# Peptides against a protein of PDB entry 5Z08, part 206

Target 1, 168 residues: chain A of PDB entry 5Z08
Amino acid sequence: RQKDEWAKKTSSLMKQLDWFIGEHLGAMLAAEELGGPVVGELMEIDPDDLSAGFNAHGKLKKATSQPDLDRRQRRIDDIWGPQDEQGQAHKRKRGADEALAASAEMRDLIEQLMNKLVEAGGDNSATYVEIPRESAAARFLVRSKVAMFHPNDARRLRLVDFGRDLDD
Target 2, 222 residues: chain B of PDB entry 5Z08
Amino acid sequence: GLPRLIDAIEEASKIPAKRRQTPIKPTIEKLTTHLYTHGASPDSLLRLADLLTLRNHLDQASLAAITRNLYPSSTVSDEVVLRFIGALGHGQLKPTLALQALFLRWLVMVYHLLENPGVLGQVYGVLFDLLDTAAIRPQLCHLLALVTRRKHVRPFRIQAILTLSRQTGGDPNLTGLLRVFKNYYPEIIVGDATKGRASAFKHPDPQWRQHLDEIQQRRSEA

## One batch from the design tools (peptide; made by RFdiffusion4, then SolubleMPNN)

Design b2_p21_4_s3 (from b2_p21_4, 13 letters changed)
Fold by OpenDDE base, seed 5:
Structure b2_p21_4_s3 (fold): chain B 168 residues (1-168), chain C 222 residues (1-222), chain A 21 residues (1-21)
Amino acid sequence: as target 1 above (168 residues)
Amino acid sequence: as target 2 above (222 residues)
Amino acid sequence: SELEDTLRKMIEEIQEAIAKA
């Protein structure tokens, strides 16, 4: 009975986490990946804002059509393409797609980190997940003090075990 | 008139009860009778808000009696609202939590008379951060239920109310507020986190409402 | 940030719930 209640609680909390990531973090993570503000500096990022661009100061760029910027910047600029109605619709769609992608990356990363922690059975060396890149998601987890990089390898990330750290 | 009664109470409020030449209770009774009969103008309402919210030598029974009879004859200004909001929280200079609960109840009952209901939305964070204060929580939740808009429903606030709901064993008022949040974000799971029934946030005092309506109608006929 | 704190608290609660399940 108590175990079933905790299992239900776990499921409920996971759904809440999923919702939190999808509804709130995804757009901000996408903004950070697109050279926008760091997650938490701008609390109201509309996916439409993700389609308008960020300047070097992390402020929303007005969609200027300049051709030669780097592929990431072009993805930014293509996400941020001309202000015609079709361009705005494409921008909004791309902003939504980037927010969805960032949400999926964060969900997957948290899931992997949690699974590795459970599987390791207390062996800290076995808790590391290999990350393909330093993403906004990874950085956010580290800033949140939820995850830590391996001291010698920034491509290895582990979840902080709060259960042990509170009992020690 | 009402201004002269307020003047007398303001002067008496500067002096400890033991050092007053005359008892203030008869003047308070005249004030509350006047307020019950005619209500308070915007100017009088501001002066009374200062008397209620600023530290003075008035007794708690007198302050409560004024608050219970604080019928606006007109609208409630942003300045009056901000006086009451500024009086909330913990501190030696703040009114008692019992009096703060009466202020919040008053704000709920006069919400429809605010000149700018948006002023409460601007101080939403201040109100929300006081939800841990059990003595004022019921009235805070009710006020927040009226004030909450989509822009206020943030992840940290959702998590904060869920956490506080767990810590309180599922306070019905917190569950009621979370239900308001769910209107903006249907994905919020209310049931699993909160074993309790949600508060319906009914009007705190129907008789007070009726009497307020009578006072307000007399203004429209004048 | 408030979001960082929110995420941390959520993860802590999940870990606690998992440990007790």
Scores: peptide ipSAE 0.462, ipTM 0.449, DockQ to the pose 0.282
Fold by OpenDDE base, seed 3:
Structure b2_p21_4_s3 (fold): chain B 168 residues (1-168), chain C 222 residues (1-222), chain A 21 residues (1-21)
Amino acid sequence: as target 1 above (168 residues)
Amino acid sequence: as target 2 above (222 residues)
Amino acid sequence: SELEDTLRKMIEEIQEAIAKA
C-alpha cells in the first residue's frame, strides 16, 4: 500500500516535472541555446556574454570563438528582430520547435541521469551519463545543483543523490 | 572568547538597563565584531537564539545588531531553527514583529546551512498561518517559497492565498508564493487579482551572503 | 533562480518518492 502510494506520487511528480519542462523551461532553455538570457537570470546579459557558455562549475565562460557568437546573434535577431507578419509566423514556429527540442533534450537528460543513478546501486563511478554536448539543459541542471560534471571530464554528468542524503 | 561574551550578555539580560552596573553596549559591540569575524558555532548559535527569542531586558537595537551579525560558522541545528519559529506571531512574550522579520530573513539567508531542511517543512502550517501578519509577510513568503514541497500545496492553502491576495490588493509576495504553488499544480488559476508583479524572492542581502561564504570557507580549510 | 530552485525541489521529491517506492 505505501509503495503503491509512493509509486503514484512518483508518477504524479514526473508529470509535473514534464509540464514544468515543457511549459516553462523549454522556451527559456531554447533562448539560452540561441544566445538569449541564462535561464532564470533576468539580468540584461549582453548576447555576447550569453554566447560565452558555462564552465564545468556552471560559471559563465568567456566566448572564445567568434563564429558561435555570430550564429547565436543571428538566432537572437531571428527571435527578437523586427518581423513582418510572415516572418513572425515562421520565427514563432521556429521558436516553438526550438522550445520543443530543448524540452525533449532536458527530459531525456533527466531520465538518463535518474536511470544511471538507480542502476549504479551506490557506485558513484557508474552514475555518470555521457553528454554529447554541453547544452543549456546540462548547464541548467548543474546551476540548479541537481547535477554535477565529472571533475576531469566535462562530457560526464551525474545526478546528485538526494535520496541517500536523507537516509544518512 | 565568544562563550564569555555570551555569558556576560546573558547575565546582563536578566537585569533592567537602569539597574545594570555597567553598560552592555560595549559587550554587544564586542560580540557583533566577533560574530562578523568568526561566525557562531552551533552551541553559540543556540545560546544566541535563546537571547534573541526569549523575553529579557536587552534593548531592540542590541537584539537587531546580534541578528544582523548572526553568521553560522558551521551548520544550523533543528533546535536553533525551532527557537526562531517559536518566536513568531503575536504574543506578549514574543519578540517584536520587526525582530521576527529579521529572524525570517536570517532563516532565508542560512537555509542552505540547515542540518535538516525538512524541519521547516514539519512546521509549514505554523509558518503558513502567519501570512495574514503584514509586518512579516515579505520574509515569510520568501521562506515558504524555499520550504514549499508538493505535500504542502493543498487546496485549502491555495484558496487561503487567493483570498488573502484579494484582501491585500495583490501583495506581490503572495503572488510570488502562489507562483511557487503553481509549479506543483499548473491548474491553479492565478486570477486577475494576482496579475500584479510577483516577487522574484531574490537573496535579501548579497553582501551578507558573500561574507557568510567567506566564514564557511574558513571552516572547510580547518 | 526561482526556476533552478523549482527544478531542484521537483527532482528532490521525485528521488524521495522513488526511494520510498
Scores: peptide ipSAE 0.449, ipTM 0.531, DockQ to the pose 0.331
Fold by OpenDDE base, seed 2:
Structure b2_p21_4_s3 (fold): chain B 168 residues (1-168), chain C 222 residues (1-222), chain A 21 residues (1-21)
Amino acid sequence: as target 1 above (168 residues)
Amino acid sequence: as target 2 above (222 residues)
Amino acid sequence: SELEDTLRKMIEEIQEAIAKA
């Protein structure tokens, strides 16, 4: 009975997390990936604001890798393309698609991190997920203090085990 | 050292200012300088919490100066937290509301150093019931935004904060707290009356944070 | 940020619920 109640609670909390990612984080993560503000600096990023483009104070951190720069720059240029009505509709659709993609990336990353923590059975060395790049999602998890990079390898990310740290 | 400075202030706090043989201000300045440079150990924090929260003969300026320099060198115990929470509210034996606002601001700034953050969750009702007190509401909402968990977001509290938000004309701190509640219950309709900007609950003092981090780093190297 | 704190709280509560299930 109590285990079933905790299982139901887990499912309810996961649904809330999914909703929070989709409704609040997705657009902001997409904005950060597009060279916009860091997640949480601009609390009122409407998905429609993704279509308006970030003013010059969103310092385009030159992503150091050229290929990612070109793809980001193309996405920026495509987002900043001519502000005709058709361009705005395409821009809104692209903004929505990028927000959905960012939401999916965050969900997948959290799921992988949680699964690895469970599978590791208490072996901290086995808890690391390999990430292809430092994404806005990965950075947000680290800033949130829910994930940590491997001290010697920034391509490895692990979930913080709050269950153990509270009992020690 | 810090213990001797606290001893001198504790003894002076028992005596009315007009009856003291020596002015306490130079000793307070030495204490605040020491706290700024080295922080306070858990034992020293407890003694200072008693000086700040219990009724004594120290002046408000001295109490405020100690609170502004109350850097933990380590963790913050449940006992220290409970002293500050116990000092909140109305009453003849309570500190001034201005000093209570400084205590709440301090708790926000040291929240990440609490030995047991759950202690604040246990007193959540006490904190929530003080939201009508305008003088402490900004810092109280910020602390509640940090403390709130799903178990605290109850229908009666949702209704209470919505009612208070309407009565205050959409206080941005209450709107910010409602946003935290909405993260747990998406169905919360923040009605048209809450069209106010939500507070982002930014860190109250970035310089204080930086200085705290410097004090905390020295301990990890020792 | 508020969002960072919210995410942390949600993940903490999920981990607690999983550990007790």
Scores: peptide ipSAE 0.459, ipTM 0.535, DockQ to the pose 0.328
Fold by OpenDDE base, seed 1:
Structure b2_p21_4_s3 (fold): chain B 168 residues (1-168), chain C 222 residues (1-222), chain A 21 residues (1-21)
Amino acid sequence: as target 1 above (168 residues)
Amino acid sequence: as target 2 above (222 residues)
Amino acid sequence: SELEDTLRKMIEEIQEAIAKA
């Protein structure tokens, strides 16, 4: 009886997580990947400042006049900008597609991390997922203290096991 | 009548107080008494909105008195609404933040009389970007609570409220607005920082509402 | 950030629920 209740709770929480990723994180992750603000930082980033990119510490670099910058800023504005009437349908679609892609990447990464943790059976060395790149998704998980990089290999990421720390 | 009173105030508003031949206060008192008794027509509302929002030589007490008695006898046009919205924010030509708070309070109290409530939804971004202004935040959150629809609840705005809530130590008006957002997206976790009592956004002035209803009722009988 | 805290809480609750299932 209790196990069935916990299974139902797990399913409900997973749906909530999927919703949270899709509705809250996806667009922000896409913006960060495009050189927009770091997820969760409301930086008063002037559109001109978004252009500068972020340093390794998440601080705005000085705006370099790179033409690719206008394109990235336009994409960020397309994702986050006000919904004007006619011309925005194509921009909205592209922004939506980028947000969907970022959401899918985050979902897949979390799923892999969870699966590896379960499969490892307590072997911490077996809990690492190999990531192809340091994505906004990976960075967000690490900042959230949900995941940790391998101390010697930044391409290996593991989920923090909160379940064990509660029973100790 | 009301138009003649507005004419006199418009002319007086062009002249510095020290250079006026006659005190304006008696004319303001006649205007506010007339507004309290009869309300303002759409045309009169537009003229009064200009007097309230444009930089002139009227004193703040007079402007506040007019705003407190600005009962619509009919509907409120988009043009009138946009005059008040255009008067919000920082700038040397803008009304004082205290007067802006009265304008926002007025918009809340007359929201049900707007010819097109959708006009506020079109300027939602402008209103939302003013949430950092502490002096107008209580009334602004209340107005946004009325105006907010599903289309306005975006990730960046959720994040903005959460960030501003942290920076302000959990302003109850921001928490109240976040609860409105949660009605559209139940899965919004209002974190432990929202331990504060959220504002319920009750009507700001029940007596003003009652008097407005009386003015509106007289029009339906005429 | 609040979003980071929210995600952490969600993941923690999921892991707890999985462990008890």
Scores: peptide ipSAE 0.460, ipTM 0.422, DockQ to the pose 0.287

Design b2_p21_4_s4 (from b2_p21_4, 11 letters changed)
Fold by OpenDDE base, seed 4:
Structure b2_p21_4_s4 (fold): chain B 168 residues (1-168), chain C 222 residues (1-222), chain A 21 residues (1-21)
Amino acid sequence: as target 1 above (168 residues)
Amino acid sequence: as target 2 above (222 residues)
Amino acid sequence: TDLEDRLRLMIEEISINIAKA
């Protein structure tokens, strides 16, 4: 009975998580991946200042038209810019596809993190997932304080064990 | 009990060591033993924070011993936190930089017990402006790594870390803090001067943590 | 952010439930 109630509650929470990722988070993650604002806050930073980054001298690199960051910002402006008429359908479709991809990446990452935590049986060294890149999804989990990077390897991410504080 | 020990130390702290009628060391040892065994209540923590942060006639070894045994039995109030933050920096009335480093280490180790972790976020600027103080930088970077939120990650602070990293030859603690900033500002392009080994900000004292957990568990059972 | 907090609470609750199973 209690195990069944637990299983039902867990299933319900997972459905809510999936809904939250799909309906609220995916589009924002996609925007961040494309060089848009970091999820949940419009930084009061000019996108051009963002694209320039900080050089070894701590000066904002002059926005030299670095074609790739300008391409990302242009892609953001193209995807998330004001929706004028005919080009809208393709832009909307592309934006929707990027949001779906970001949602899928987040779901997969959370699933892997949870699976590794369960498989590790309390061994923190075994809880790390290898991530191919530092994605918006990975950064969001770290900012949310639900995941942590390996101290020596930014390609390894683990879930924060919220259960240990209960058994000790 | 603990309050009486604190009373005795408070009175002794007003008097220069050479003018004390009784040695304070035995009372400090009793205090540290009591703190190790039972921890400090919120009220006791506040009184001890005043003893540690205000200029008095206690010796540095005694202050360090109290700080090393400053186990909270409960939560840590904003007032206690602010006493330690107010004790940071340069000045004749400030504690030694060595003692300030111990305070910052303590704040790191008790961060999860703060009644309001947001209080450190409110004083983020004060903490950040102390990064040039080499003696406290390791612990300060660790504390900032815990405290940093999106609202704190601003271009001027990114630039300040980059500048200070160059000036210090790539202090690994600054690189570690910049790695935390990258979670909120992914487009931080770090030049070669900051490609040093990043600090992992590991818990400063695992044994202290374990002992703290034992003290905290006894409270939850009571 | 509210989104970060919401995600944390959801994952925390799931993790606690998994640990209790």
Scores: peptide ipSAE 0.372, ipTM 0.683, DockQ to the pose 0.347
Fold by OpenDDE base, seed 3:
Structure b2_p21_4_s4 (fold): chain B 168 residues (1-168), chain C 222 residues (1-222), chain A 21 residues (1-21)
Amino acid sequence: as target 1 above (168 residues)
Amino acid sequence: as target 2 above (222 residues)
Amino acid sequence: TDLEDRLRLMIEEISINIAKA
């Protein structure tokens, strides 16, 4: 009975999570992947200043590397820009496809992280998921304090074990 | 009990070691044994924080021994945290940098027991401005890695840490903190992990953590 | 952010429910 109640609650929460990812988070994750703003509060940093990025020398990359900025701005404009009717359909479709892809990546990553945590049986070394790339999804989970990277390997991500704090 | 031991140490701390009628070491050993066995209550933590952070006649070995055994039996108040933060930096009235490093390590290890983790976020600037102090930088970067939120990752701080990283020849702890910042600003180029080992910010003392957990569990059963 | 907090709360609650199941 209690186990079934927890399973039902978990299922309900997973549906809410899936909805949250699909309806809200996916588009913002896609925007971040395309070089748009980081998911969450737009820091009062001029998007133009953010788009310049910070080089290893701590200087704002001068916007002079035009091709990557143009691609990012074009992608931002493709996602958020005023779209003319005919260009709108292809751009909306591409934006929708990128949002769907980002949503799927986030769902899959969360699922893998949860599965690894369950499978590890308390072995922290076994809780790591190998990620193919540092994605907006991975970064968002880390910012949310839901996941953490392996200290020595940025390709390995683990879920924060919130359950252990309950059995103590 | 613990209060009486603290009373005795407080009184002894007012007197230079050469003028004490009784050796303080046995009382310090009793205190550290008690702390190891039972931990410190919030009230005791505050009194001990004052003993550790205020200038007194206690020797560095005694202060270090107390700090190493400073297990909270409960939560850590904002007031206790602020005592330790106020003790950081350079100054004749401040604890030694070695002791400050132990305080920062302690704050890392008890971070999950803070009554208000946000208190460290409020003093983020004070902590960040101490990154130039090499002796405390490893523990300071670890603490900042825990505390950092989006509101703290500002362009001027990104530039400051990049500049300091260059000046230090790529301190692994600064590189580790930059990786935390990269979560909020993906465009931050953290130099190839191959050339600059980023610090992992692993728990500083797994045995201390385990013992803390045992002390905390005894409270939940009481 | 509100989004980060919302996600954290959801994942935390899910994780707690999984651990209790």
Scores: peptide ipSAE 0.370, ipTM 0.685, DockQ to the pose 0.376
Fold by OpenDDE base, seed 1:
Structure b2_p21_4_s4 (fold): chain B 168 residues (1-168), chain C 222 residues (1-222), chain A 21 residues (1-21)
Amino acid sequence: as target 1 above (168 residues)
Amino acid sequence: as target 2 above (222 residues)
Amino acid sequence: TDLEDRLRLMIEEISINIAKA
């Protein structure tokens, strides 16, 4: 009975999490991946300054017309640029596709992190998920204090074990 | 009890070691034993923080021994935190840099017991400005790694860490802090200036953590 | 941020429920 109630509650929370990712996070994560603002902050930093990044001197790189920066800037401009009517539909579709991709990445990452935590049976060494890249999704989980990078390997991420503080 | 031991040490701290009628070491040993066994209440923590941070006639070994046994039995108040933060930096009235490093290590180890973790965020600038002090930098970077939020990750601070990283030959603790910043500002290029391995910011003392947990558990049962 | 806090609370609650099941 109690286990069934916990299972039902967990299922409900998972649905809420899925909804939250799809409806609130996906577009913002996609924007961050494209060089837009970090999720949840209107940084007073000009998006153009963000796209340029910081050099080894901590100065904003001027957006040199490098084709890859031009692609990111075009993507930012495609997301935020003056929407002429005909360009709007293709831009909206592309933005929606990127938001869906970011949502899927976040869902898959959370699922893998949770599965590894359960499978590890308390072995912290076995709780790490290998991530192919440092994504907006991974960074968001770390900022949220729900995940931690492996101390020695930036490609390994683990879920914070919230359960240990309750049973000891 | 602990209050009486603190009273005796407070009185002894006003007197130069050469003028004390009784050696303070036995009283310090009783205090540290008591702290190890029972921890310190919030009120006792405040009194001990004053003993540790204010200029007095206690020897450095005694101050270090108290700090190493400063187990909170409960929470850590903002006032206690601010005493330790106020003791950081250079100055004739400040504790030694070795003792300051122990204070920062302590703050790292008790971070989860702070009544208001946000208090450290309010003094973030004070902590950050001390990063050039090599003797406290490892523990300071660890504390900053815990405290850092988006609002703290500013361009001038990114530049300051990058500059200091170059000047130090890529201190792993600074690289570790930059990695924390990168979570909030992904465009931070941890490039050629950070040739070093990033610090992991592992818990400084697992045995101390375990003993703290045991002390904290006894409180929940009382 | 509110979003970070919301995600934390959701994942925390899920993790606790999984551990108790």
Scores: peptide ipSAE 0.368, ipTM 0.679, DockQ to the pose 0.357
Fold by OpenDDE base, seed 2:
Structure b2_p21_4_s4 (fold): chain B 168 residues (1-168), chain C 222 residues (1-222), chain A 21 residues (1-21)
Amino acid sequence: as target 1 above (168 residues)
Amino acid sequence: as target 2 above (222 residues)
Amino acid sequence: TDLEDRLRLMIEEISINIAKA
């Protein structure tokens, strides 16, 4: 009986989480991946200044035409730039597709993190998920204090074990 | 009880060791044993924080022993936190840098017991400005890694860490802190974390953590 | 942020419920 109630509560919460990811996070995660503002940041800092990145010397790189930065900036300008009418439908569709992709990435990442935590049976070394890249989703989980990178390997991410802190 | 032990140590702390009628060591040992067994209440923590942070005639070994056994039996108040933060830096009236490093380590280990974790965020600037102090930098970076939020990650602080990292030849603790900042500003170029150049900020003392958990659990059952 | 806090609370509650099941 109690286990069934916990299972039902877990299922309900997972549905709420799925909804939250799809309705609120997906678009913002997509914007961050495309070089837009970090999720939940009203950047008082001009995104253009940050797009240049900080070099190892802490100086804003002048926008030297690195083609990949130009593509991301063009995508930002394409997503957030003035809505020219004919481009709007394609931009909206691309934005929607990117938001769906970002939502799917976040869902999958959370699922993998939870599954690994359960499978590990308390072995912290086995709780790590290998991530192909540092994504907006991964960074958001870390900022939210629900996940942590492996200390020596930025390709490994684990869920914070909130259950242990209650039973110990 | 613990209050009477603290009273005796407070009185002894006012007197130079050479002028004490009785050795303080047995009382310190009783205190540390009590703290190890039962932890310290919020009121006792405040009194002990004053003993640790204010200039007195207690020896460094006694102060270090108290700090190493400073297990909270409950929560840690803002006032206790602020006593330890106020004790940081190079002032003549401040504790030794070695003792300050122990205080920072303690704050890391009890961070989850703070009544208001936001209190450290309010003093973030004070902590950040101490990063040039090499003796406390490892523990300070660890504490900052826990405390850092988006509001703290500002361009001037990014630049300050990058500059200090260059000046120090790439201190792994500074690189670790930059990695935390990168979560908020992905464009920050951090040296390849895969090359072991960034601190992991692992728990400083797993045995101390386990013992703290045992003390905290006994409180929840009472 | 509110979003970060909301996510944390949801995942925390889910994790606790999974651990209790």
Scores: peptide ipSAE 0.369, ipTM 0.693, DockQ to the pose 0.359

